Peptides against a protein of PDB entry 2L9B. Designs and how they scored, part 74

Target 1, 91 residues: chain A of PDB entry 2L9B
Amino acid sequence: ANFLSQKFPELPSGIDVNINMTTPAMMISSELAKKPKEVQLKFLQKFQEWTRAHPEDAVSLLELCPQLSFVTAELLLTNGICKVDDLIPLA
Target 2, 91 residues: chain A of PDB entry 2L9B as posed
Amino acid sequence: ANFLSQKFPELPSGIDVNINMTTPAMMISSELAKKPKEVQLKFLQKFQEWTRAHPEDAASLLELCPQLSFVTAELLLTNGICKVDDLIPLA

## One batch from the design tools (peptide; made by RFdiffusion4, then SolubleMPNN)

Design b1_p25_8_s1 (from b1_p25_8, 14 letters changed)
Fold by OpenDDE base, seed 5:
Structure b1_p25_8_s1 (fold): chain B 91 residues (1-91), chain A 25 residues (1-25)
Amino acid sequence: as target 1 above (91 residues)
Amino acid sequence: SAAEEKEKKEAQEFIKFYKELVGPL
């Protein structure tokens, strides 16, 4: 019925989450933070690879789930991969 | 060191990924 169901037919059912930007991102980040660092990095790598391989679907996904950009940023910051200044768009 | 360079490169790739991710938004 929606983009996620069409593109990810085996996606398991989720749970209701507050429909704002911050809460879903925090929840996802919190769950990921409970996993080993290697799992977190693997998630980032797979997400990166998928996004590059499927740019059109990635755009649609991020439009539908904009919280993922916040999750990605937090993973990068929390794992010390980069600092806030690195994520600021170049002027 | 080689390890540091590899880590630095990986970090830069992740940063680039982020910008690619949010760019179209």
Scores: peptide ipSAE 0.402, ipTM 0.810, DockQ to the pose 0.032
Fold by OpenDDE base, seed 4:
Structure b1_p25_8_s1 (fold): chain B 91 residues (1-91), chain A 25 residues (1-25)
Amino acid sequence: as target 1 above (91 residues)
Amino acid sequence: SAAEEKEKKEAQEFIKFYKELVGPL
């Protein structure tokens, strides 16, 4: 929480979600799916760029918010960027 | 086409990104 506040000071306060991996990921993916494809792709691109530029912070972020890996996978699938088979070896 | 190749390349880069993303976990 402190990490997120420091690195992303403009983050909203957030909302309570069920304490599991699936529900938060689904909620985030659902909200992102409501955005135009261009916005979704921009999100992916910025996330990609940030991760590569700040790998140590990316690890910390994903440890705090492991649901983001599922969100990323879902965005790749729903936007037709990859197939399920592309992700199966990583599951 | 060139556009298709660029799109394919972009897709592969995203897949690579995902691997990089989940690799350290």
Scores: peptide ipSAE 0.399, ipTM 0.806, DockQ to the pose 0.033
Fold by OpenDDE base, seed 2:
Structure b1_p25_8_s1 (fold): chain B 91 residues (1-91), chain A 25 residues (1-25)
Amino acid sequence: as target 1 above (91 residues)
Amino acid sequence: SAAEEKEKKEAQEFIKFYKELVGPL
């Protein structure tokens, strides 16, 4: 099993996406945007907690799935949690 | 208000999270 299968055994089977960062990020963001804001915020909170608890695994995940950084940024902006100017210095 | 302050603090924590997320990349 690969990294994702081992660390996230309950992860459902997915579909192939274009081999770039933009398209996968857009797909994920689009699906999350269909959920209530409470669900989106809960996702962010759990992702935050997991990343802080498992920084080495988080790096591995993001190296494998760099689109997640774009998804996170989009969720922060869309939900009015921060402004674009808040993220620019971090990019 | 207390609720507004809590929300602002939460927002700052999310920004810090983003920095932690993309920093190692």
Scores: peptide ipSAE 0.398, ipTM 0.808, DockQ to the pose 0.033
Fold by OpenDDE base, seed 1:
Structure b1_p25_8_s1 (fold): chain B 91 residues (1-91), chain A 25 residues (1-25)
Amino acid sequence: as target 1 above (91 residues)
Amino acid sequence: SAAEEKEKKEAQEFIKFYKELVGPL
């Protein structure tokens, strides 16, 4: 009955990744990059909406999955939405 | 152009989102 199971009960089983920050982020970003740009943008929009609607849950999610901040940054950068200087520093 | 301004606005909203996302951490 962890946070992810409670809030996202229908999540499928994950895939093993190296226990570091960079590798999971790169893997997730790679999978997202396979999707059309409009799908990537929709993902960002939905993530934004959910975060704003559930800020406390968003914090909990990021504490459990800190790699998501890297994924989000990568998605913004690779789609030309922003520059590196626009983002606050990551780790 | 109007399209460029719209894109800039969208970009700024995403930047704001990112800062909201990681700011509390």
Scores: peptide ipSAE 0.408, ipTM 0.812, DockQ to the pose 0.031

Design b1_p25_8_s2 (from b1_p25_8, 15 letters changed)
Fold by OpenDDE base, seed 2:
Structure b1_p25_8_s2 (fold): chain B 91 residues (1-91), chain A 25 residues (1-25)
Amino acid sequence: as target 1 above (91 residues)
Amino acid sequence: AAAEEAERKEAAEFIKLYKELIGPL
């Protein structure tokens, strides 16, 4: 099994997403906005905790799963946790 | 193996939430 299959067997398949892919980004953003803020914040919290404990795997995951990267960035922005300028160094 | 299993279980927590957020897609 590859990295994703072994480490994250229940990770759903997703679309290739980046900020220049308007339709996929809009679709994800729309779906996220429909979800309770409590769930959004809980995801951010749990993902943050996991990334602290597994920084190397986190980097690999975000590189291999850009949709997750987009979701995380979108949630950070929409919940006012960071601004677009704060994400530039991460691009 | 045990450490690897524990890691997957930890990851499953945020993955579950991730699926809740984007499941319809």
Scores: peptide ipSAE 0.560, ipTM 0.889, DockQ to the pose 0.466
Fold by OpenDDE base, seed 5:
Structure b1_p25_8_s2 (fold): chain B 91 residues (1-91), chain A 25 residues (1-25)
Amino acid sequence: as target 1 above (91 residues)
Amino acid sequence: AAAEEAERKEAAEFIKLYKELIGPL
């Protein structure tokens, strides 16, 4: 099994999404916006905490699952946690 | 093994939430 299947067996396969892909991005953004804010914030909190505790695995996960990167960025922006300018160093 | 299990369980928390957020897609 590969890294994703071993470390994150319950991670959904999802669709191939890239921040540069307008349609998929819009679809995800729309779905995210429909979800309760408490769920959005809880995800950010839990993911951030996990990332701090497992930085190496986090890097690998984000590289292999760009959808997660997009979701995280979108939620940070839509919840006013950071601005687009703050994401430039991560691009 | 125990440490790895704990890690997977911790990751499962945000993965579950992730699925709630984008599950329909």
Scores: peptide ipSAE 0.562, ipTM 0.890, DockQ to the pose 0.488
Fold by OpenDDE base, seed 3:
Structure b1_p25_8_s2 (fold): chain B 91 residues (1-91), chain A 25 residues (1-25)
Amino acid sequence: as target 1 above (91 residues)
Amino acid sequence: AAAEEAERKEAAEFIKLYKELIGPL
């Protein structure tokens, strides 16, 4: 099994963003906006905690799962946790 | 194996929330 399947078997496949991320990004943003802020923040909190505990796996996960990377970035921005300028160094 | 299982369980929390956030897609 690959890294994603083995480490995160319950991770949904989601929309394929390998070819064009534009439409998937739009759809993801829309869905995120429909969810309660509390859920959004809870995800960020839990993911942040896990990332701190598993930094190497976190890097691999974010690289291999662009959807998750986008969700994380989008939620950070939309919840005012960081600005676009704060993400530039990560580009 | 035990360590791997523990890691998967820890990740399950944000995975569950992730699914809740974008599961409809």
Scores: peptide ipSAE 0.561, ipTM 0.888, DockQ to the pose 0.519
Fold by OpenDDE base, seed 1:
Structure b1_p25_8_s2 (fold): chain B 91 residues (1-91), chain A 25 residues (1-25)
Amino acid sequence: as target 1 above (91 residues)
Amino acid sequence: AAAEEAERKEAAEFIKLYKELIGPL
């Protein structure tokens, strides 16, 4: 079994997304914006807490799931938690 | 292992929320 299947069996496969892929990125951003802010913030909170507790697994997950990276970055920006400049060191 | 199971349960929380956010896609 690979890392994703073992550690995150309920993780949706999703599709690869990239900020340069206009249509997918636009669709994701639109769908995220339709969700309650409470849900958005709860996701960020839970993911942040898990990441702090499991930094190595978090790095592996984000490397293998770019769509999760995109969603997380988008939510951080749209909720004013961080700015684009704050993400530059991560690129 | 028990530790791995506990970790998966913790991860399941944000995964559930993630699915709620991107489910329609």
Scores: peptide ipSAE 0.561, ipTM 0.890, DockQ to the pose 0.464

Design b1_p25_8_s3 (from b1_p25_8, 13 letters changed)
Fold by OpenDDE base, seed 2:
Structure b1_p25_8_s3 (fold): chain B 91 residues (1-91), chain A 25 residues (1-25)
Amino acid sequence: as target 1 above (91 residues)
Amino acid sequence: SSMEEKRQKESKEFIKFYKELIGDL
């Protein structure tokens, strides 16, 4: 299992984020980055919990909005929870 | 249809999640 799968049990894989989705995801991440660290961590926690509770819904969400996978990864990196090297297998 | 019911369920749960989430933001 990759790092994200280990950190977020039952987190769906979603789909690959292409260049067209990267910029939107970065903008979302940028907006989240304006919030206090506590808020960002709460986002990760709630997303993890919701994903575990509703795996099918989460799969659908991440398939339709793969930007959220990028956002999650970006938050992990920004908050020092993981390193870029840890996410390479996901790219 | 079962498919439509599933989509509605997913939508509702998504809305619940994000309403709670944005409340923290």
Scores: peptide ipSAE 0.123, ipTM 0.612, DockQ to the pose 0.102
Fold by OpenDDE base, seed 5:
Structure b1_p25_8_s3 (fold): chain B 91 residues (1-91), chain A 25 residues (1-25)
Amino acid sequence: as target 1 above (91 residues)
Amino acid sequence: SSMEEKRQKESKEFIKFYKELIGDL
């Protein structure tokens, strides 16, 4: 089984998007930005907890879907959790 | 390559799932 089938069984249909680095990331970021701040922070918290619980899966996910790195960075910046300078070492 | 095509397919499916998840928030 591939990564998604193994880690995320019974995936929903979702919304179709073009696969590239920029468009999916921007779309996801835009949708998150429409939610209340408390929902955005809750999302970050849940993602952080999952990453801590499944570090190898998190690495695999970010390698498979590097668009999520952009999404996470944008969410951190827009909520004032980190500064652009904090992300420079990661680029 | 076949490997890259597989990764793109899986990434696309995850993005669909991700949008659905955001919709539930």
Scores: peptide ipSAE 0.189, ipTM 0.633, DockQ to the pose 0.079
Fold by OpenDDE base, seed 1:
Formats: C-alpha cells, sequence, structure tokens
Structure b1_p25_8_s3 (fold): chain B 91 residues (1-91), chain A 25 residues (1-25)
C-alpha cells in the first residue's frame, strides 16, 4: 500500500484535479503554509489520528470536499514527509 | 473576471470551513 493509504486508512478513490478543486486547494495550502512548521505537523498528526478513529466520517468528508486530499498531499510534500511517488497510486 | 470572482468566493468559504475543521482536531 502507498504512503497515504497507510497513514490515512480507508481513503476514497482519487478524483481528477480540475479548476474547481485546484483553486481552493491552492489557496488553503497557501494559508496553511503561513503557519509554523510545528502547527502544520500537528495538524497532519491530528488529522491522521482522527481519520483512523472515524474512517466513515473521513470518507464522507473527502467525498464532499475532495480538495482536502490535494491540500493534505501538498502539506506532506512541503514538509518532506513523503515524495511524489508515494502519491501516484492515488491519481 | 466573473468566473474568477466565483472561484474566489468558493475558495474563501472553503478556507473558513477548513480552518474550523483544523480547530476541531
Amino acid sequence: as target 1 above (91 residues)
Amino acid sequence: SSMEEKRQKESKEFIKFYKELIGDL
């Protein structure tokens, strides 16, 4: 299994990135990038724990807001937690 | 520009939602 599927169990199927997802995702990523690294890492940790504890809610959230998958991936890449190759299976 | 305005509105609302989610975690 790829990095994201291991760290965030029961992720929904990937969705093609389009203009409707890209613009919001890029803006959210920009806002999160303004926060200290410690805050970004803490968010990722909490999101991971929450996803594991509430997989059904996580799936619903990501289906409703597929932009979050892109945002999370961007944070993981920016903070050096994973590489692009780890995300390819989701595309 | 009209399409850009709509995209910006959607982005701003989504950012608010995401910040709320972060706060709940």
Scores: peptide ipSAE 0.105, ipTM 0.546, DockQ to the pose 0.031
Fold by OpenDDE base, seed 3:
Structure b1_p25_8_s3 (fold): chain B 91 residues (1-91), chain A 25 residues (1-25)
Amino acid sequence: as target 1 above (91 residues)
Amino acid sequence: SSMEEKRQKESKEFIKFYKELIGDL
């Protein structure tokens, strides 16, 4: 929480989620799946670029917000960028 | 420093992208 505020001071507050009904990760994936393919690919591209440029911050972000790891995996699979077998070694 | 300025710029771009993404949800 403090990490995000320090690194991204102008970050939006986000959307409130009913955690008891659906996990944040599943909700994010579901909403992104409703968007055009171009939007999904843009998310992956921008996230990839930022991750490569700031690997230490990316690790911290994914640890603090594990829902993003799940979302990234789902988008990679859905868009045919990788196969399930490709993710097994990382799980 | 120049490196810090670069990181700040990248962070701003990420924030901009994030706002667009969340705004579309």
Scores: peptide ipSAE 0.081, ipTM 0.502, DockQ to the pose 0.441

Design b1_p25_8_s4 (from b1_p25_8, 16 letters changed)
Fold by OpenDDE base, seed 4:
Structure b1_p25_8_s4 (fold): chain B 91 residues (1-91), chain A 25 residues (1-25)
Amino acid sequence: as target 1 above (91 residues)
Amino acid sequence: MEEEKREKEESREFLKLYKELIGPL
């Protein structure tokens, strides 16, 4: 079993974020955007720390749940941490 | 409407995942 199946057995299967499958990611981003900026920044900080500590798990998570990649990018943009041009190499 | 409900549920599950992993939500 993969990381997600073991730790989060109740988690639904991830779906690809493409031109026809962006709604879940957008909904998540919308919910996060309702939080205060300091909460969003704290989330990004902790996610960064977790990613550094668990790089293999982080890759697995983002591959299996690509919605989260979109959400993370959106948080970075909306909080002015990076610009769209910084994300072009990842597109 | 059914698809929208499913998508919202998926979003809530991913938010739960973030809460379990990170904590600030």
Scores: peptide ipSAE 0.073, ipTM 0.491, DockQ to the pose 0.063
Fold by OpenDDE base, seed 1:
Structure b1_p25_8_s4 (fold): chain B 91 residues (1-91), chain A 25 residues (1-25)
Amino acid sequence: as target 1 above (91 residues)
Amino acid sequence: MEEEKREKEESREFLKLYKELIGPL
C-alpha cells in the first residue's frame, strides 16, 4: 500500500472484481482493446519483464489492485497468449 | 449515473497506471 501511494499517488483503492469491479475492469479492457495489436503485445511483454524484475512489487500491485489482474487476463486471452483453462489455477 | 461516473474514473486511473509502468520501459 505504501509503495503504491508513493509511486502512484492518484491510484484508487482496489476493488474485488468478483464483487463490484466487473464493469470497470471491462471498461479498462475495452479501452486497451482499441489500441493496435502491436501496442497490446508490447505492453504485455514489458509488463512481463517488469514483473520478473520486480516480483514483490508485482504481487503487491496485483493484490491491492485486482482489477489489473482481470485486465491482464483479458489481454492474454484476446491476444491468444493463453486459454481460459490456463487461468483457472490463478483464480 | 453516480456509479457509472465512479467506474469511468477508476478506469481512467488504471489506464494512467499502465502508462506509468510501461512508458519508461
Scores: peptide ipSAE 0.077, ipTM 0.505, DockQ to the pose 0.061
Fold by OpenDDE base, seed 2:
Structure b1_p25_8_s4 (fold): chain B 91 residues (1-91), chain A 25 residues (1-25)
Amino acid sequence: as target 1 above (91 residues)
Amino acid sequence: MEEEKREKEESREFLKLYKELIGPL
């Protein structure tokens, strides 16, 4: 079983964010933006810590759910953690 | 061992938070 089937069995497979997941990614970002700022920051913090501890799983997750890359970037921008120019080298 | 336990707990919290945020969507 792949990472998502093991950890997130009810989630569908991700679709390429550049082609098919723009609207879904925006929907996710919008829903996350409705959450308290504390929750958003907690998500980012835990994700950061988890990716450092489990880089291979992080790669697998983002490959299987590419919309999360977009969502993460949006969260960073909307919370003022970084600017668009800061993300360009990572694209 | 304490560090491993902490990492596991943090991972569980992350997954719980992820499911909480993304699951309903």
Scores: peptide ipSAE 0.051, ipTM 0.538, DockQ to the pose 0.266
Fold by OpenDDE base, seed 3:
Structure b1_p25_8_s4 (fold): chain B 91 residues (1-91), chain A 25 residues (1-25)
Amino acid sequence: as target 1 above (91 residues)
Amino acid sequence: MEEEKREKEESREFLKLYKELIGPL
């Protein structure tokens, strides 16, 4: 049980990207990449604001759904917000 | 494949989650 199960009972539990969620993460990234760049940037901005306002929920979300970390990183790189080298400390 | 179907469904659900968290994309 977790907060996601409470708020979103219809959603599946997250799975480790390194084990079996690479393809799902890639699919999510692909769908987001089909949106206009302005929409992608707006998404990142809103997500950033939400994480600042709800740090505990943000940590719980990303721990439970690590595939979302992959998606977020991909968006940051694709939109030139950060460099690959900037993500090294997270590896 | 059933596995492919599962992965697509999971992707859709996570997109829904994003929409719920931050609004329309």
Scores: peptide ipSAE 0.077, ipTM 0.501, DockQ to the pose 0.063

## One batch from the design tools (peptide; made by RFdiffusion4, then SolubleMPNN)

Design b1_p26_1_s1 (from b1_p26_1, 10 letters changed)
Fold by OpenDDE base, seed 5:
Structure b1_p26_1_s1 (fold): chain B 91 residues (1-91), chain A 26 residues (1-26)
Amino acid sequence: as target 1 above (91 residues)
Amino acid sequence: MDEEVLAMIKELMGSMPKASQLVNPL
């Protein structure tokens, strides 16, 4: 296994999206919406706390799993924590 | 990393699009 995979073991690589049926963004949104709001908020809070405590590891994780950047953005937006305009500088 | 967060990441990643279908922002 590569270095990043060893650092974050047992992380699935994800699935292939049939772009004729849906988009990656839509898939992310729909999967997150299946989670209770309290679970969404708990994940977001704890994940942010971890990233603050481990910024270099957070970068590595987001390089390995760029999906999580989209997950974080979606959670912030759908829970009313920030607006789309707040994310523009990060794009 | 918090065990619950790690578990959720693992669970999420099982149903997320592959990275090749997303733009890496980093």
Scores: peptide ipSAE 0.616, ipTM 0.896, DockQ to the pose 0.595
Fold by OpenDDE base, seed 1:
Structure b1_p26_1_s1 (fold): chain B 91 residues (1-91), chain A 26 residues (1-26)
Amino acid sequence: as target 1 above (91 residues)
Amino acid sequence: MDEEVLAMIKELMGSMPKASQLVNPL
């Protein structure tokens, strides 16, 4: 295993999306929508706190699991915390 | 990392697309 995998052990790599049924973007959106809003907000708050306290590790995690960047953006948008225009500087 | 946050991340990653099906934003 590479260094990043050792830093964050036993994280699933994800699943193969059946492109005849859905797209990766729709899969992310639908899976997040299954979670109660309270759980979504709790994740954002706790993840934000950890990211602030450990910015270098946070970058490493997002490099290892780019899915989490999509997750975070989706949750921020769907919960009205930021707008699409707020994400443009990050693209 | 907090155990609860790590558990949530693990659970999320179990249902997310593989990275090969996404454009890496970083």
Scores: peptide ipSAE 0.615, ipTM 0.896, DockQ to the pose 0.640
Fold by OpenDDE base, seed 3:
Structure b1_p26_1_s1 (fold): chain B 91 residues (1-91), chain A 26 residues (1-26)
Amino acid sequence: as target 1 above (91 residues)
Amino acid sequence: MDEEVLAMIKELMGSMPKASQLVNPL
């Protein structure tokens, strides 16, 4: 395992998307939508709190698991916490 | 990391696409 994988050794790498059935973006959106709103908000709150308290480790985690960047953006948008326009400065 | 947050991340990652299939993976 590389350095980043050793830092977070037990995280799943994800699954293969059947491109004949769906897209990665749709998979992320649909999997998140399966979770109750309360669960979505709890994850978002606690993850953001951890990120603010541990910014260096958060960078490492998001490099290892770029899926979580998509997850975070999706949750912010779908729960009305921010708009697409709010994400433009990050591009 | 908080145990509950880590558990949530692990659960999420189990159903997410592999990074190689995302547009411009980090």
Scores: peptide ipSAE 0.614, ipTM 0.894, DockQ to the pose 0.611
Fold by OpenDDE base, seed 4:
Formats: structure tokens, sequence, C-alpha cells
Structure b1_p26_1_s1 (fold): chain B 91 residues (1-91), chain A 26 residues (1-26)
């Protein structure tokens, strides 16, 4: 385990996407949609609170797991919390 | 990190694509 993995122990690295069957973006969207809205909103709330309290660690986590940036953006959009244009400055 | 948040992240990451197949946003 590297330094970042030690800070965030036992995080899965993810799944190999068969590009003949789906895309990474579709995988993220479909997996999140399987979760109840209440669970989606709870994640956003708790993750936001942690990020605000630990900004440096949040950057480290998102470097280790860039998937979570896509997850957060997807959940914000699909739950009507922000619009696509609101995310443009972050791209 | 809060254990509940960490558990949620672990659960999510188990079904997410590997980073090598995503554009790094940072």
Amino acid sequence: as target 1 above (91 residues)
Amino acid sequence: MDEEVLAMIKELMGSMPKASQLVNPL
C-alpha cells in the first residue's frame, strides 16, 4: 500500500469495464441509480460535511479515487441540486 | 474519517470503474 492507501485503508480500486458492453460513465450512472434517493442524499450530506472539515484529506482521497468526483457530480445533477452549467468551472 | 462515510465509500468503490478508465478531474 502507498501513502494514500494507508490514509484510506481497504478502498477497492474498482472494476474493469468491458467497453464492448458499456462505458465507465454509464456504469457510474447505473450503479448510483440503484440506490434509494434517501441513501444518495445521505451520502452527499455526509461526504460534504467531511470534505468541509478535512479539505486536504478530501483532495488526497479524490486523487486516490477520482471515481468519487464523478459520483458526486452525478448525484448533484440527478437529484436536481445543480445544473450542468454549474459544474463547468470545475472541469 | 467517520466509519459510516468510509463504509459508504468502500461500498461505492466496489462497483465503480477503475481509475485508469476515467479522465482524472484533478
Scores: peptide ipSAE 0.615, ipTM 0.896, DockQ to the pose 0.631

Design b1_p26_1_s2 (from b1_p26_1, 10 letters changed)
Fold by OpenDDE base, seed 2:
Structure b1_p26_1_s2 (fold): chain B 91 residues (1-91), chain A 26 residues (1-26)
Amino acid sequence: as target 1 above (91 residues)
Amino acid sequence: MDEEVLKMIRELMASMPKASQLVNPL
């Protein structure tokens, strides 16, 4: 964790979700939806490109920040890039 | 990592749930 934090410095760990107000899944969805579609797609494209070029580091990042796996899945689904069934093998 | 992507990740993570609240965190 310490080593990974050095590799990906200054990454927030996230925030505590008040489960009386919302769910983690809803929070992810709503926060992503606040971003312009262009920004969402840009993130997907750049992140995918980086992941392809640096697969080992990508694994490390996703271990450090598993939120990003959910983010990626959500963005793929909401932008109609893939279907739920496409994600099943990854679960 | 591209600084722009890293910045986007930082901004995302600032508003994301903590990993402990996600199903089966890595």
Scores: peptide ipSAE 0.627, ipTM 0.895, DockQ to the pose 0.594
Fold by OpenDDE base, seed 3:
Structure b1_p26_1_s2 (fold): chain B 91 residues (1-91), chain A 26 residues (1-26)
Amino acid sequence: as target 1 above (91 residues)
Amino acid sequence: MDEEVLKMIRELMASMPKASQLVNPL
């Protein structure tokens, strides 16, 4: 196990998307929508707290699991915490 | 990392697309 595996143990790599049936973005959106709002918000809160306290590790995690960047963005948007315009400057 | 957060991340990642199918924002 490498350093990242030690810090973030047993993380799945994700699944293959059948592009003839859906898109990665749609899959992310739909999977997140299956979670209750309270669960979504809880994740955002706890993830935000951890990210704030451990910014370097957070960057490492997001590099390892870029999916989580999309997850975070989606959750922020769908819960009305920010708008698309708020994300544009980050591109 | 808080074990609860890590658990949530594991659960998320289990159903997320593989990174190779996403544009890496970092």
Scores: peptide ipSAE 0.621, ipTM 0.896, DockQ to the pose 0.637
Fold by OpenDDE base, seed 5:
Structure b1_p26_1_s2 (fold): chain B 91 residues (1-91), chain A 26 residues (1-26)
Amino acid sequence: as target 1 above (91 residues)
Amino acid sequence: MDEEVLKMIRELMASMPKASQLVNPL
């Protein structure tokens, strides 16, 4: 395992999306939508708290799992916490 | 990391697209 995988062990790398049936963006949206809103918000809150407390590890995790950046953005948008234009300055 | 958060991350990553497919996410 590479350095990042050693730091965050046992994290799946993801799945191959059949692009003839769906898009990666749709997959992210649909998988998140399957979770209760309470679970979505709890994850977002706790994950954000962790990233604030551990910024270096957060960077490493997001390098290993860039999916989580999309997850975070999706959760912020779908729960009405911010709009798309609010995320543009962060790009 | 909080074990609950880590568990959810693992569960998410099991069903998320591979990083290589996020180059063209739409």
Scores: peptide ipSAE 0.621, ipTM 0.891, DockQ to the pose 0.634
Fold by OpenDDE base, seed 1:
Structure b1_p26_1_s2 (fold): chain B 91 residues (1-91), chain A 26 residues (1-26)
Amino acid sequence: as target 1 above (91 residues)
Amino acid sequence: MDEEVLKMIRELMASMPKASQLVNPL
């Protein structure tokens, strides 16, 4: 176990996507859409709050789980919090 | 971290694509 895994134990690494059935983007979008809007917003709020309080750990988490960057972006966009244009500088 | 948020992260990661299948994975 590396340092990052020790900081965030018992996090799944993800699953293999069968590209004949779906795409990674579709999978991310569909899984998030299964969550009620209020749950999505609550997650964003609490996750953002935690990130502000623990910026170093937040960086570590996103390095360990880059999927969460896609999740965060998707939630921001689908809930109308920001636009795609707002994310361009981050690419 | 809030346990509810951590739980959601775990649940999400269980159904998310592996990093190797993402665009420009870290």
Scores: peptide ipSAE 0.623, ipTM 0.894, DockQ to the pose 0.575

